# Designs tried in a protein design run: peptides against a protein of PDB entry 6B4E. Part 80

Target 1, 295 residues: chain A of PDB entry 6B4E
Amino acid sequence: TNFDKISKMFWHYKDKIAQIKQDIVLPIKKADVNVRNLLSRHKRKINPKFGQLTNSNQQLFKIQNELTQLINDTKGDSLAYHWILNFIAKAVVHQAETEVRVKPESALPLGKLTLYLLVQFPELQELFMARLVKKCPFVIGFTCEIDTEKGRQNMGWKRNNENKWEDNTSYDERMGGILSLFAIITRLQLPQEFITTTSHPFPIALSWHILARICNTPLNLITNTHFVILGSWWDAAAVQFLQAYGNQASKLLILIGEELTSRMAEKKYVGAARLRILLEAWQNNNMESFPEMSP

## One batch from the design tools (peptide; made by RFdiffusion4, then SolubleMPNN)

Design b2_p16_5_s2 (from b2_p16_5, 7 letters changed)
Fold by OpenDDE base, seed 5:
Structure b2_p16_5_s2 (fold): chain B 295 residues (1-295), chain A 16 residues (1-16)
Amino acid sequence: as target 1 above (295 residues)
Amino acid sequence: SMEEKIAEIEKELEEE
């Protein structure tokens, strides 16, 4: 694992966030009134749709089509188009932070929707990844110390209006929700209409990177959160990961479930205990996956 | 080491 490369990637996306604000978000406020009105209306229509997802593919397809039409309406203006995609990127991550954190299986329909949009609108990919890395650096296997204010900020910790840090449980749950979404995206197949024409933008190999990079993280930087997000990943993608990489996947799952947890046993992390339970379930031929969506 | 173990697994994966 090349941690210098990971760090460079992390800061690349941090810079991208700043660039998005300067080149997309702020300029639109000075744009033509007709453009601003269009985007305002579209924002109001788009925002509720993510919460309207269910375990129904029919409902998913309906929402996909509606969003596609709304986004296409903005293509005549490059700035407006990028603004609406950035809004969608933020909204998807927000949905992961709020809904997926409490109902992990909701990551499946959200992930399917997101993957569709990422392929249909390629410019969304960098916007989405930048938002993911900012909110949850674990998606690229980045970790830094959290003993400083800057360190906590880099790792996605939030402060309230009174400048108080969120509690550990809230942070763990948010990170788990975001990671669940990303894990689902990496293990999903492209929709049938794209399989022969497009490469997967965030393939299962990115899940491999997450696991490997966390395993190679210095032990003094490993926290309960690392085990929480590994557990979230496991629920979301372990079955498909094993299908994709076979014996090598098995070896890596043993490294995170047995070796990493053993090395950190003295900390008695609750997340690590859960990961051990997941490992044991797998060893007893009882590995579970999220249920498939209905027609 | 953990890093060596992962490197070996990745090597095996590339060979298949």
Scores: peptide ipSAE 0.496, ipTM 0.920, DockQ to the pose 0.926
Fold by OpenDDE base, seed 2:
Structure b2_p16_5_s2 (fold): chain B 295 residues (1-295), chain A 16 residues (1-16)
Amino acid sequence: as target 1 above (295 residues)
Amino acid sequence: SMEEKIAEIEKELEEE
């Protein structure tokens, strides 16, 4: 694991966030009134769509079509188009922080929707990844110290209006929600209409990177959150990960489930205990995946 | 080390 490269990637996306603000978000405020009105209307129509997802593929397809139409309406203006995609990127991540956090299985329909949009609108990919890395650096296996304000900010910690850091539990749950979504995306197959013409934008190899990079993280930087997000990843993608990489996947799962948890046993992290339970379930041939969606 | 173990696994994966 090359941590210098990971750091460069992290800061690349941090810079991208700043660029998005400068080149997309701020300029739209000075755009033609008709464009601003269009975007306001579209924003209001798009935002509730993510909450309308269910375990139904039929409902998913309906929402996909509706969003596609709404996004296509903005293509006549490049700035408007990029603005709406950035809005969607933010909305998807927000949905992961709120809904997936409390209902992990909701990551599946959300992930399917997101993957469809990422393929249908390639410009969404960089916008989405930038937002993910900002909110949850774990998606690229980045970790830094959190004993400083800057360190906490870099790792996605939030402060309230009183400048107080969020609770550890709140942070863990948010990170778990976001990571669950990303994990799902990495293990999903492309829709049938794209599978022969397009490569997967965020393939299962990115899950490999997450696990490997966390395993190689200096132990003094490992926190309960690392184990929480590994558990979230496990629930979301472990079955498909094993299918993809076979014996090598098994070895890596043992490293995170047994070796990493053992090395950190003295900390008595609750997240680590859960990961041990997941490992044991797998060893007993009881590994579970999210249920497939209905037609 | 953990890093060496992972490197070994990755090497095996590339060979298949």
Scores: peptide ipSAE 0.492, ipTM 0.919, DockQ to the pose 0.925
Fold by OpenDDE base, seed 4:
Structure b2_p16_5_s2 (fold): chain B 295 residues (1-295), chain A 16 residues (1-16)
Amino acid sequence: as target 1 above (295 residues)
Amino acid sequence: SMEEKIAEIEKELEEE
């Protein structure tokens, strides 16, 4: 694991966020009134769609079609198109922070929707990844110290209006929610209509990178959150990960579940204990996956 | 080391 490269990638996406603000968000405020009105209407229509997801594929397909139409309506104006995609990227991540954090299995319909949109609208990919990395650097296996204000900010910690840091539980849950979504995306197959014509934008290999990079992270930087998000990843993707990489996947799961937890045993992290439970369940042939969606 | 173990796993994966 080359941590210098990971750091460069992290800062690339941080720069991308700044670029999005300068090149997309701010310029649209000066755009033609008709364009601004269009985007306002579309925003209002798009925003509730993510909350309308259920465990139903039929409902998913309905929402996919509705969003596709709404996004296509903006393609006549490049700035408007990129603005609406950026809005969607933010909305999806927000849904992960709010809904997925409390109901991890909701990552499945959200992930399917997101993957569809990422393939249908390739320009969404960079916007989405930038937002993910900003809010949850764990998605690329980035870790830094959190004993400084800047370090906490880099790792996605939030402050309230009183400039107080969020509590550890809140942070852990948010990171877990976001990571669950990303994990789901990486392990999903492309929709049938795309499988022969398009490469997966965020393939299962990215899950491999997450696990490997966290395992190789200096132990002094490993926190409870690392184990929490590994647990979230496990619930979301471990079954499919094993299917994808077979024996090598098994070895890597043992490294995170047994070796990494053992090395950090003195810290008595709750997240590590949970990961041990997941490992034991697997060893007892009781590895669970999220239930499949209904027709 | 952990890094060496992972490197070995990755090597095996590439060889299959």
Scores: peptide ipSAE 0.497, ipTM 0.920, DockQ to the pose 0.929
Fold by OpenDDE base, seed 3:
Structure b2_p16_5_s2 (fold): chain B 295 residues (1-295), chain A 16 residues (1-16)
Amino acid sequence: as target 1 above (295 residues)
Amino acid sequence: SMEEKIAEIEKELEEE
């Protein structure tokens, strides 16, 4: 694991967030009133759709089509188009922070929708990844110290209006929700209409990177959050990961479930205890995946 | 070490 490379990638996306604000968000405030009104209407139509997802593929396809039309309506204006995509990127991550956090299985329909949009609108990919890395650096296996304010900020910790940090449980759950979504995306197959013409934008190899990079992280930087997000990843993608990489996947799962948890046993992390339970379930041939969606 | 174990796994993956 090259940590310098990971750090460079992290800061690349931090810079991208700043660029998005400068080149997309701020300029639209000075755009023509008709454009601003259009985007306001579209925002109001788009925002509730992520919450309308269910375990129904029929409902998913309906929402996909509706969003596709709404996004296509903005393509005549490049700035408007990028603004809508950035809004969607933010909305998807927000949905992961709120709904997936409390209902992890909801990551499946959300992930399917997101993957569809990422392929249908390639410009969404950089916008989405930048937002993911900003909110949850674990998606690229980045970790830094959190004993400083800047370190906590870099790792996606939030402050309230009184400059008080969020509690550990809230942070852990948010990170778990975001990571669940990303894990689902990495293990989903492309829709049939794209599978022969397009490469997967965030393939299963990115899950490999997450696990490997966390395993190679200096132990003094490993926290309960690392184990929480590994557990979230496990629920979301472990079955498909094993299918993809076979014996090597098994070895890596043992490294995170047994070796990493053992090395950190003195900390008595709750997340580590849960990961041990997941490992044991797998060893007893009881590994579960999220239920498939209905027609 | 953990790093060596992962490197070995990745090597095996490339060879298959």
Scores: peptide ipSAE 0.494, ipTM 0.919, DockQ to the pose 0.930

Design b2_p16_5_s3 (from b2_p16_5, 8 letters changed)
Fold by OpenDDE base, seed 2:
Order: structure tokens, then C-alpha cells, then sequence
Structure b2_p16_5_s3 (fold): chain B 295 residues (1-295), chain A 16 residues (1-16)
């Protein structure tokens, strides 16, 4: 694990967020009134679509088609197109922070939708990744100290209007929700129509990086959140991860479930306890995956 | 160390 590389990647995406604000968000406020009106209408149509997802593939395909049309309507104006994609990136992450947080299995339809959009609209990839890293640096295995204001900000902690930090449970759950979505995306196969024409934008190897980088993180930087998001990842992707990497996956899962938790035992992290339960379930041949979606 | 173990696992994966 090269932590310098990870840090560079982290700051790259932080810079990208600033760039998005300067080059996309702010300029659109000065755009033609017709463009602004178009985007406002599209925003209103797009936003509810993510909440309309169910365990139905039919519903998924319907929403995919609707979003595709709405996004395509903006392609005639590059700024408008990038603005709507940035909006979608933000909306997807927000859905992970809210719905997936409380219903992890909802990551599956959301992940399928997101993966489709990422392939259909390649410009979404950098916008989405930047938003993910800003909100949940764990998606790239980045960790820093959280004993400073800047450290907490870097790790995606939020403050309310009274400048009070969110509670630990809220932070853990949000991080878990976002990580669940990302984990699902990494383990999904491309839709059939894209398999021969495009590479997976966020492949299963990125799940490997998450696990390995967390395991290699200095122990003094490991928190309950790390174990929470590992548990979220486990529920979302462990079965498929084992299928992808076989014996090496097994070794890595044992490393996070047993070795890492053991090294942090003195902290008595609730997230670590849950991860041990997941390990035990696996050892008893009771590893579960999210239910498959209906036709 | 954990780091060594990861390195070993990754080496095995590359050898496949």
C-alpha cells in the first residue's frame, strides 16, 4: 500500500470538487434563463427517480430509460450537461446517505442504476468519484486523524447550522451507506449491452484496494467507523468478492475479520464486534448476500 | 505483520 499515492488521489478529488464549483455550478447561475429553467425542470423530474427504485428490474429499466432521456435533453449544451450530471452524482450519494443507510439492501437497485448511468454517460465518472471521496474517503482507503477540525472535515464529518459535529452514530451510518453503494457498484457486472464495448469503470479490484488499504492503515488511525464500513462492505460484496478472487479473497477476509479486529480488541469497537459476527457466520457457511432483484 | 500478509496475498493473486 502506497499511502502517498492514496493521499494524492484524495487531494485530486478534493481539488476536483473545487473545480466543479468554479467551472460548472457557479457558471450556470449566470447562464441564459432558458437554460436555467430547463435545468430546474429536469432537476425536479430527476430527483424523485432515485426514491422510486424498488427490488424490481422492470422498475429499474423504466427509471434508467427516463433518466437517459432527461440527461440526453441537456447534451446540446456542455455546461448544462455537466451540471445535470453533477446534480445526479450528488443525488445518488445523498440517497446512499439516507436510504441505503437505513436499508442497506437498497444499495443493489441504486448501484445498478448508478453503474448504468456511469457507463452511459462517462463524464459522470469523475463527478461521481469526486463526490464519493469528499463524502466518504474510505471508498479509496484514505484515512487521516480526526482530532482536528481539518481532519474531521477531510474524513467527511458534517457540522450542523450551530457548528456542532454530527454524532458518531450518524457519521458511522452515513459512511456505511455510501460505502455499501460503492461496494455494490464494484461487484456488479456490466449490463449485457455494454460488456463488449466498455470496461467496468469501478471494478471489483477497487474493493480489494479498500480492504487492503484499511488493513495497512496505522492502527492509531483506525476507528469504529473503519469496522462499520467494513461490515457494510461485507454485507454488500463479500460473496461476490470470494467468487472473484477465491482463496486470496478468503485470506483477506480472515485478515480483516480476525486479525485486524484482534489487534484493536482493547478499543471494544461495536463495529468490530459486528465484523466478528459476520466472520463467524461465514465460517459456519451462513454468509448471506442481498436478495436478487425480481424480473 | 498485517502488511506482510497482504503483500503475500497480493503476490499469490498475481501469480494466478
Amino acid sequence: as target 1 above (295 residues)
Amino acid sequence: SISDKIAEIEAELKAQ
Scores: peptide ipSAE 0.564, ipTM 0.946, DockQ to the pose 0.928
Fold by OpenDDE base, seed 4:
Structure b2_p16_5_s3 (fold): chain B 295 residues (1-295), chain A 16 residues (1-16)
Amino acid sequence: as target 1 above (295 residues)
Amino acid sequence: SISDKIAEIEAELKAQ
């Protein structure tokens, strides 16, 4: 694991967020009134769509089609198009922070929708990754110290209106929700219509990177959150990860479930205890995945 | 070390 490379990637996406603000968000405020009105209407139509997802594939396909049409309506203006994609990127991550954190299995329909959009609209990919990394650096296996204000900010910690940091549980749950979504995306197959024509934008290899990079993280930087998000990843993707990488996947899962937790045993992290339970369940041939969606 | 084990696993994966 090259931590310098990971750090460079992290800061690349942090810079991308700043660039998005400068080149997309701010300029649209000065755009033609017709464009602004269009985007306002589209935003209002798009926002509720993510909350309308269920465990139904029929509902998913309906929403996919509706969003596709709404996004296509903006393609006549490049700035408008990128603005709406950035809006969608933010909305998807927000949905992970709010809904997926409390109902992890909701990551599956959200992930399917997101993957479809990422393939259908390739320009969404960088916008989405930038937002993910800003909110949850764990998606690229980035970790820094959180004993400083800047460190906490870099790791996606939020402050309330009173400038008080969010509690540890809230942070852990948010990170878990976001990571669950990303994990799902990495383990999903492309929609049938894209399999032969398009490469997966965020393939299962990115899950490999998450696990490997976290395992290689200096132990003094490992927190309860690391184990929480590993548990979230496990629920979301472990079955498919094993299918993808076979014996090597097994070795890596044992490494995180047994070795990493053992190295940190003195900390008595609750997240680590849960990960041990997941490992034990797997060893007892009881590894579970999220239920498949209904027709 | 954990890092050595990961390197070994990745080497095995690459060899396939």
Scores: peptide ipSAE 0.563, ipTM 0.945, DockQ to the pose 0.929
Fold by OpenDDE base, seed 3:
Structure b2_p16_5_s3 (fold): chain B 295 residues (1-295), chain A 16 residues (1-16)
Amino acid sequence: as target 1 above (295 residues)
Amino acid sequence: SISDKIAEIEAELKAQ
């Protein structure tokens, strides 16, 4: 694990967020009134769609088609197109922070929708990753100290209007929700219409990077959140990860479930306790995955 | 160390 490279990647996406604001978000405020009205209407139509997902593939396909049409309507104006994609990136991450947080299995339909959009609209990929890294740097295995305000900000901690930090439980749950979504995306197969023509934009190898980078993180930087998001990842992707990497996957899962938790035992992290329960369930041939979606 | 174990696992993957 090269931490210098990870840091460079982290700051690349931080810079991308600043660029998005300068080149997409701010310019649209000065755009033609017709363009602004179009985007306002589309925003109102698009935003509810993510909450309308169910465990039904039929409903998923309906929403995919509706979103595809709405996005295509903006392609005549490059700025409008990029603005709507950036909006979608933000909306997807927000859905992970709110709905997936409380119902982890909802990551599956949301992940399928997101993966479809990422392939259908390649320009969404950098916008989405930038938003993910900003909100949850764990998706690239980045960790820094949180003893400073800047450190907490870099790790995605929020402050309310009174400048009070969110509580630990809220932060842990938000990070878990976002990581669940990303984990699902990495383990999903491309839709049938793309499998022969397109490479997976965020493949299962990115899950490997998450686990390996967290394991290699200096122990003084490891917090309860690290174990929470590992547990979230486990529920979302462990079965498929084992299928992809076999014996080497097993070894890495044992490292996070047994070795990393043991080294941090004195902290008595609740997230670590849960991860040990997941490990034990696996050892007893009772590893669970999210249920498949209905037709 | 954990780092050594990870390096070993990754070496095994490359050998496949």
Scores: peptide ipSAE 0.562, ipTM 0.945, DockQ to the pose 0.926
Fold by OpenDDE base, seed 5:
Structure b2_p16_5_s3 (fold): chain B 295 residues (1-295), chain A 16 residues (1-16)
Amino acid sequence: as target 1 above (295 residues)
Amino acid sequence: SISDKIAEIEAELKAQ
């Protein structure tokens, strides 16, 4: 694990967020009134759709088609097109922070929708990844100290209107929700219409990087959150990860479930205890995946 | 170390 490389990647996406604001968000405020009105209407139509997902593939396909149409309506104006994609990127991550946080299995339909959009609209990929890294640096295995305000900000901690930090539980749950979504995306197969023509934009190898980088993180930087997100990842992707990498996957899962938890045992992290339970379930041949979606 | 073990696992994976 090259931590310098990871840090450079982290800051690349931080810069990308600033660039998006300057080159996409702010210019639209000065755009033609017709363009602004179009985007306002589209925003209002798009935003509810992420909450309308269910465990139904039929419903998923309906929403995919509706979003595709709405996005295509903006392609005549490059700035408008990028603006709507950036809005979608933000909305998807927000859905992970809210809904997936409380119902992890909802990551599956959301992940399927997101993966479809990422392939259908390639320009969404960098916008989405930048938003993910900003909100949850764990998706690229980045960790820094949180003893400073800047450190907490870098790790995605939020302050309320009174400048008070969010509580630990809220932070842990948000990070878990976002990582669940990302984990699902990495383990999903491309839709049938794309599988022979397009490479997966965020393949299962990115899950490997998350696990390996967290395992290699200096122990003094490991927190309860690390174990929480590992547990979230486990629920979302462990079965498919084992299918993808076989024996090497098993070895890595043992490293996070047994070795890393053991080294941090003195901290008595609740997240670590849960990860131990997941390990034990696997050892007893009781590893479970999220239920498949209905037709 | 954990780091060494990961390196070994990754080496095995590349050898497949």
Scores: peptide ipSAE 0.563, ipTM 0.945, DockQ to the pose 0.932

Design b2_p16_5_s4 (from b2_p16_5, 8 letters changed)
Fold by OpenDDE base, seed 3:
Structure b2_p16_5_s4 (fold): chain B 295 residues (1-295), chain A 16 residues (1-16)
Amino acid sequence: as target 1 above (295 residues)
Amino acid sequence: SIEDKIAEIEKELEAQ
């Protein structure tokens, strides 16, 4: 694992966030009133749709079509188009932080919707990844110290209006929700209409990178959160990961479930205990996945 | 080490 490369990638996306603010978010505030009104209306129509997802493919397809139309309506103005995509990127991540956090299986319909949009609108890919890395650096296997204010900020910790850090449970759950969404995206197949014409924008190999990079992280930087997000990843993608990489996947799952947890046993992390339970369930041929969506 | 084990796994994967 080349940690210098990972660090460069992390800061690339931090710079991208700053660039998005400068080149997309701020300029639109000075745009023509008609453009601003259009975007305000579209924002109001788009935002609730992510919460309208169910375990129904029929409902998913309806929402996909509605969003596609709304996004296409903005293509006449490049700035407006990029603004609406950035809004969508933020909204999807927010949905992961709130809904997926408390209902992990909701990552499946959200992930399917997101993957569709990422392929249909390629400009969304960089916007979405930048937002993911900002909120949850674990998606690229980045970890830094959190004993400093800057370190906590880099790892996506939030402060409230009173400048108080969020509690550990809240942080862990948010990271788990975001990671669940990303894990789902990496293990989903492209929609049938894109399989022969487009490469997967965030393929299963990115899940490999997450696991490998976390395993190779210096032990003094490993926290309960690392095990929580590994557990979230496991629920979301372990079955499909095993299908993709076979015996090598199995070896890597044993490394995270047994070896990494054993090395950190003295810390008595709750997340590590859960991961060991997941490992045991797998060893007993009881690895569970999220239920498939209904028609 | 964990790093060595991962390196071995990745070599095996590339060989397939």
Scores: peptide ipSAE 0.532, ipTM 0.934, DockQ to the pose 0.932
Fold by OpenDDE base, seed 2:
Structure b2_p16_5_s4 (fold): chain B 295 residues (1-295), chain A 16 residues (1-16)
Amino acid sequence: as target 1 above (295 residues)
Amino acid sequence: SIEDKIAEIEKELEAQ
């Protein structure tokens, strides 16, 4: 694992967030009133759609079509188009932080929708990844110390209006929700209409990177959150990961489930205990996946 | 080390 490369990637996306603000968000405020009104209307129509997802593929397809139309309506103005995609990127991640954190299986329909949009609108890919890395650096296997304010900020910790950090449980749940979404995206197949024409924008190899990079993280930087997000990943993608990489996947899962947890046993992390249970369930031929969506 | 084990796994994967 090349941590210098990971750090460069992390800062690339941090810079991208700043660029998005400067080149997309701020300029639109200076756009003509007609463009601003259009985007305001579209925002109001788009935002609730992510919460309208169910375990139904029919409902998914309906929402995909509606969003596609709304986004296409903005393509005549490049700035408006990029603004609406950035809004969508933020909305998807927010949905992961709020809904997926409490109902992990909701990551499946959200992930399917997101993957469709990422392929249909390629400009969404960098916007979405930048937002993911900002809020949950674990998606690229980045970790730094959280003993400083800057370190906590880099790792996606939030402060309230009283400058108080969020509690550990809230942070763990948010990170778990975001990572669940990303894990799902990495293990999904492209929609049938794209399989022969497009490469997967966030393939299963990115799940490999998450696991490997976390395993190689210096032990003094490993926290309960690392195990929580590994557990979230496991629920979301372990079955498909094994299907993709076979014996090598098994070896890597044993490293995270057995070796990493054992090395951190003295910390008695609750997330590590859960991951150990998941490993044991797998060893007993009881690995579970999220249920498939209905037609 | 864990790092060495991962490196070996990745080598095996590339050899397929």
Scores: peptide ipSAE 0.535, ipTM 0.934, DockQ to the pose 0.920
Fold by OpenDDE base, seed 1:
Structure b2_p16_5_s4 (fold): chain B 295 residues (1-295), chain A 16 residues (1-16)
Amino acid sequence: as target 1 above (295 residues)
Amino acid sequence: SIEDKIAEIEKELEAQ
């Protein structure tokens, strides 16, 4: 694991967030009133779509089509187009923070929708990754110390209006929700219309990187959150990960489930305990995955 | 070490 590379990637996306603000968000405020009105209307139509997802492929396809039309309506203005995509990137991550955190299996329809949009609108990819890394650096296996304000900020900790840090449980759940979404995306097949013409933008190899990088993280930087997000990843993608990488996947899962948890046993992390349970379930041939969506 | 184990796993994966 090259931590310098990971750090560079982290800061690349942090810089991208700043760029997005400067080049997309702020300029729209000065755009023509008609453009601003268009975007306002589209924002209002787009925002509820993510919450309308169900365990139904039919509903998914409906929403995909609706969003595609709404996004296409903005293509006549490049700035408007990028603004809408950035809005979508933010909205998807927000949905992960709010809905997926409480209902992890909802990551599946959300992930399918997101993957479709990422392929249909390639410009969304960088916008989405930037938002993901900002909110949940674990998606690229980045970790830093959190005993400083800057460290907490870098790791995606939020403060409320009173400048108070969110509680540990809230942070863990948010990170788990975001990571679940990303994990799902990495293990999904491309939609049929794209599978022969397009490469997967965030393939299963990115899950490999997450696991490997976390395992190689200095132990003094490992927190309960690391185990929580590993558990979230496990629920979301372990079955498909094993299918993809076979014996090597198995070895890596043992490393995170057994070796990493054992090394941190003195901390008695609840997330680690859960990960142990997941490992044991797997060893007993009882690994579970999210239920498939209905037609 | 964990790092060594991962390196070995990745080597095996690349060999396939």
Scores: peptide ipSAE 0.536, ipTM 0.935, DockQ to the pose 0.930
Fold by OpenDDE base, seed 4:
Structure b2_p16_5_s4 (fold): chain B 295 residues (1-295), chain A 16 residues (1-16)
Amino acid sequence: as target 1 above (295 residues)
Amino acid sequence: SIEDKIAEIEKELEAQ
């Protein structure tokens, strides 16, 4: 694991967020009134779609089609198009922070929708990844110290209006929700219409990176959150990860479930205890995945 | 070390 590369990647996406603000978000405020009105209408139509997802593939396809049309309506203006994609990127991550946080299995329909959009609209990929890394650096296996205000900010900690940090449980749950979504995306197959023509934008290899990079993180930087998000990843993707990488996947899962947890045993992290339970369930041939969506 | 173990696993994966 090259931590310098990971850090460079992290800061690349932080810079991308600043660039998005400068080049997309702020300029649209000065755009033609007709463009602003179009985007306002589209935003209002798009925003509720993510909450309309269910465990139904039929409903998913309906929403995919509706969003596709709405996004296509903006393609005549490059700035408008990028603005709407950035809005979608933010909305998807927000949905992970709120809905997936409390209902992890909801990551599956959200992930399917997101993957479809990422392939259909390639310009969404950098916008989405930048938002993910800003909110949850764990998606690229980045970790820094959280003993400072800046460190906490870098790791996606939020402050309320009273300048008080969110509690540990809230942070853990939000990170788990976001990571669940990303994990799902990495383990999903491309929609049938894209399999022969397009490469997966965020393939299962990115899950490998998450696990390996976290395992190689200096132990003094490992927190309960690391184990929480590993557990979230496990629920979301472990079955498919094993299918993808076979014996090597097994070895890596044992490293996170047994070796990493053992090395941190003195901390008595609740997240680590849960991860050990997941490992044990797997060893007993009881590894579970999210239920498949209905037709 | 964990790092060494991961490196070994990755080498095995690449060899396939």
Scores: peptide ipSAE 0.536, ipTM 0.934, DockQ to the pose 0.930

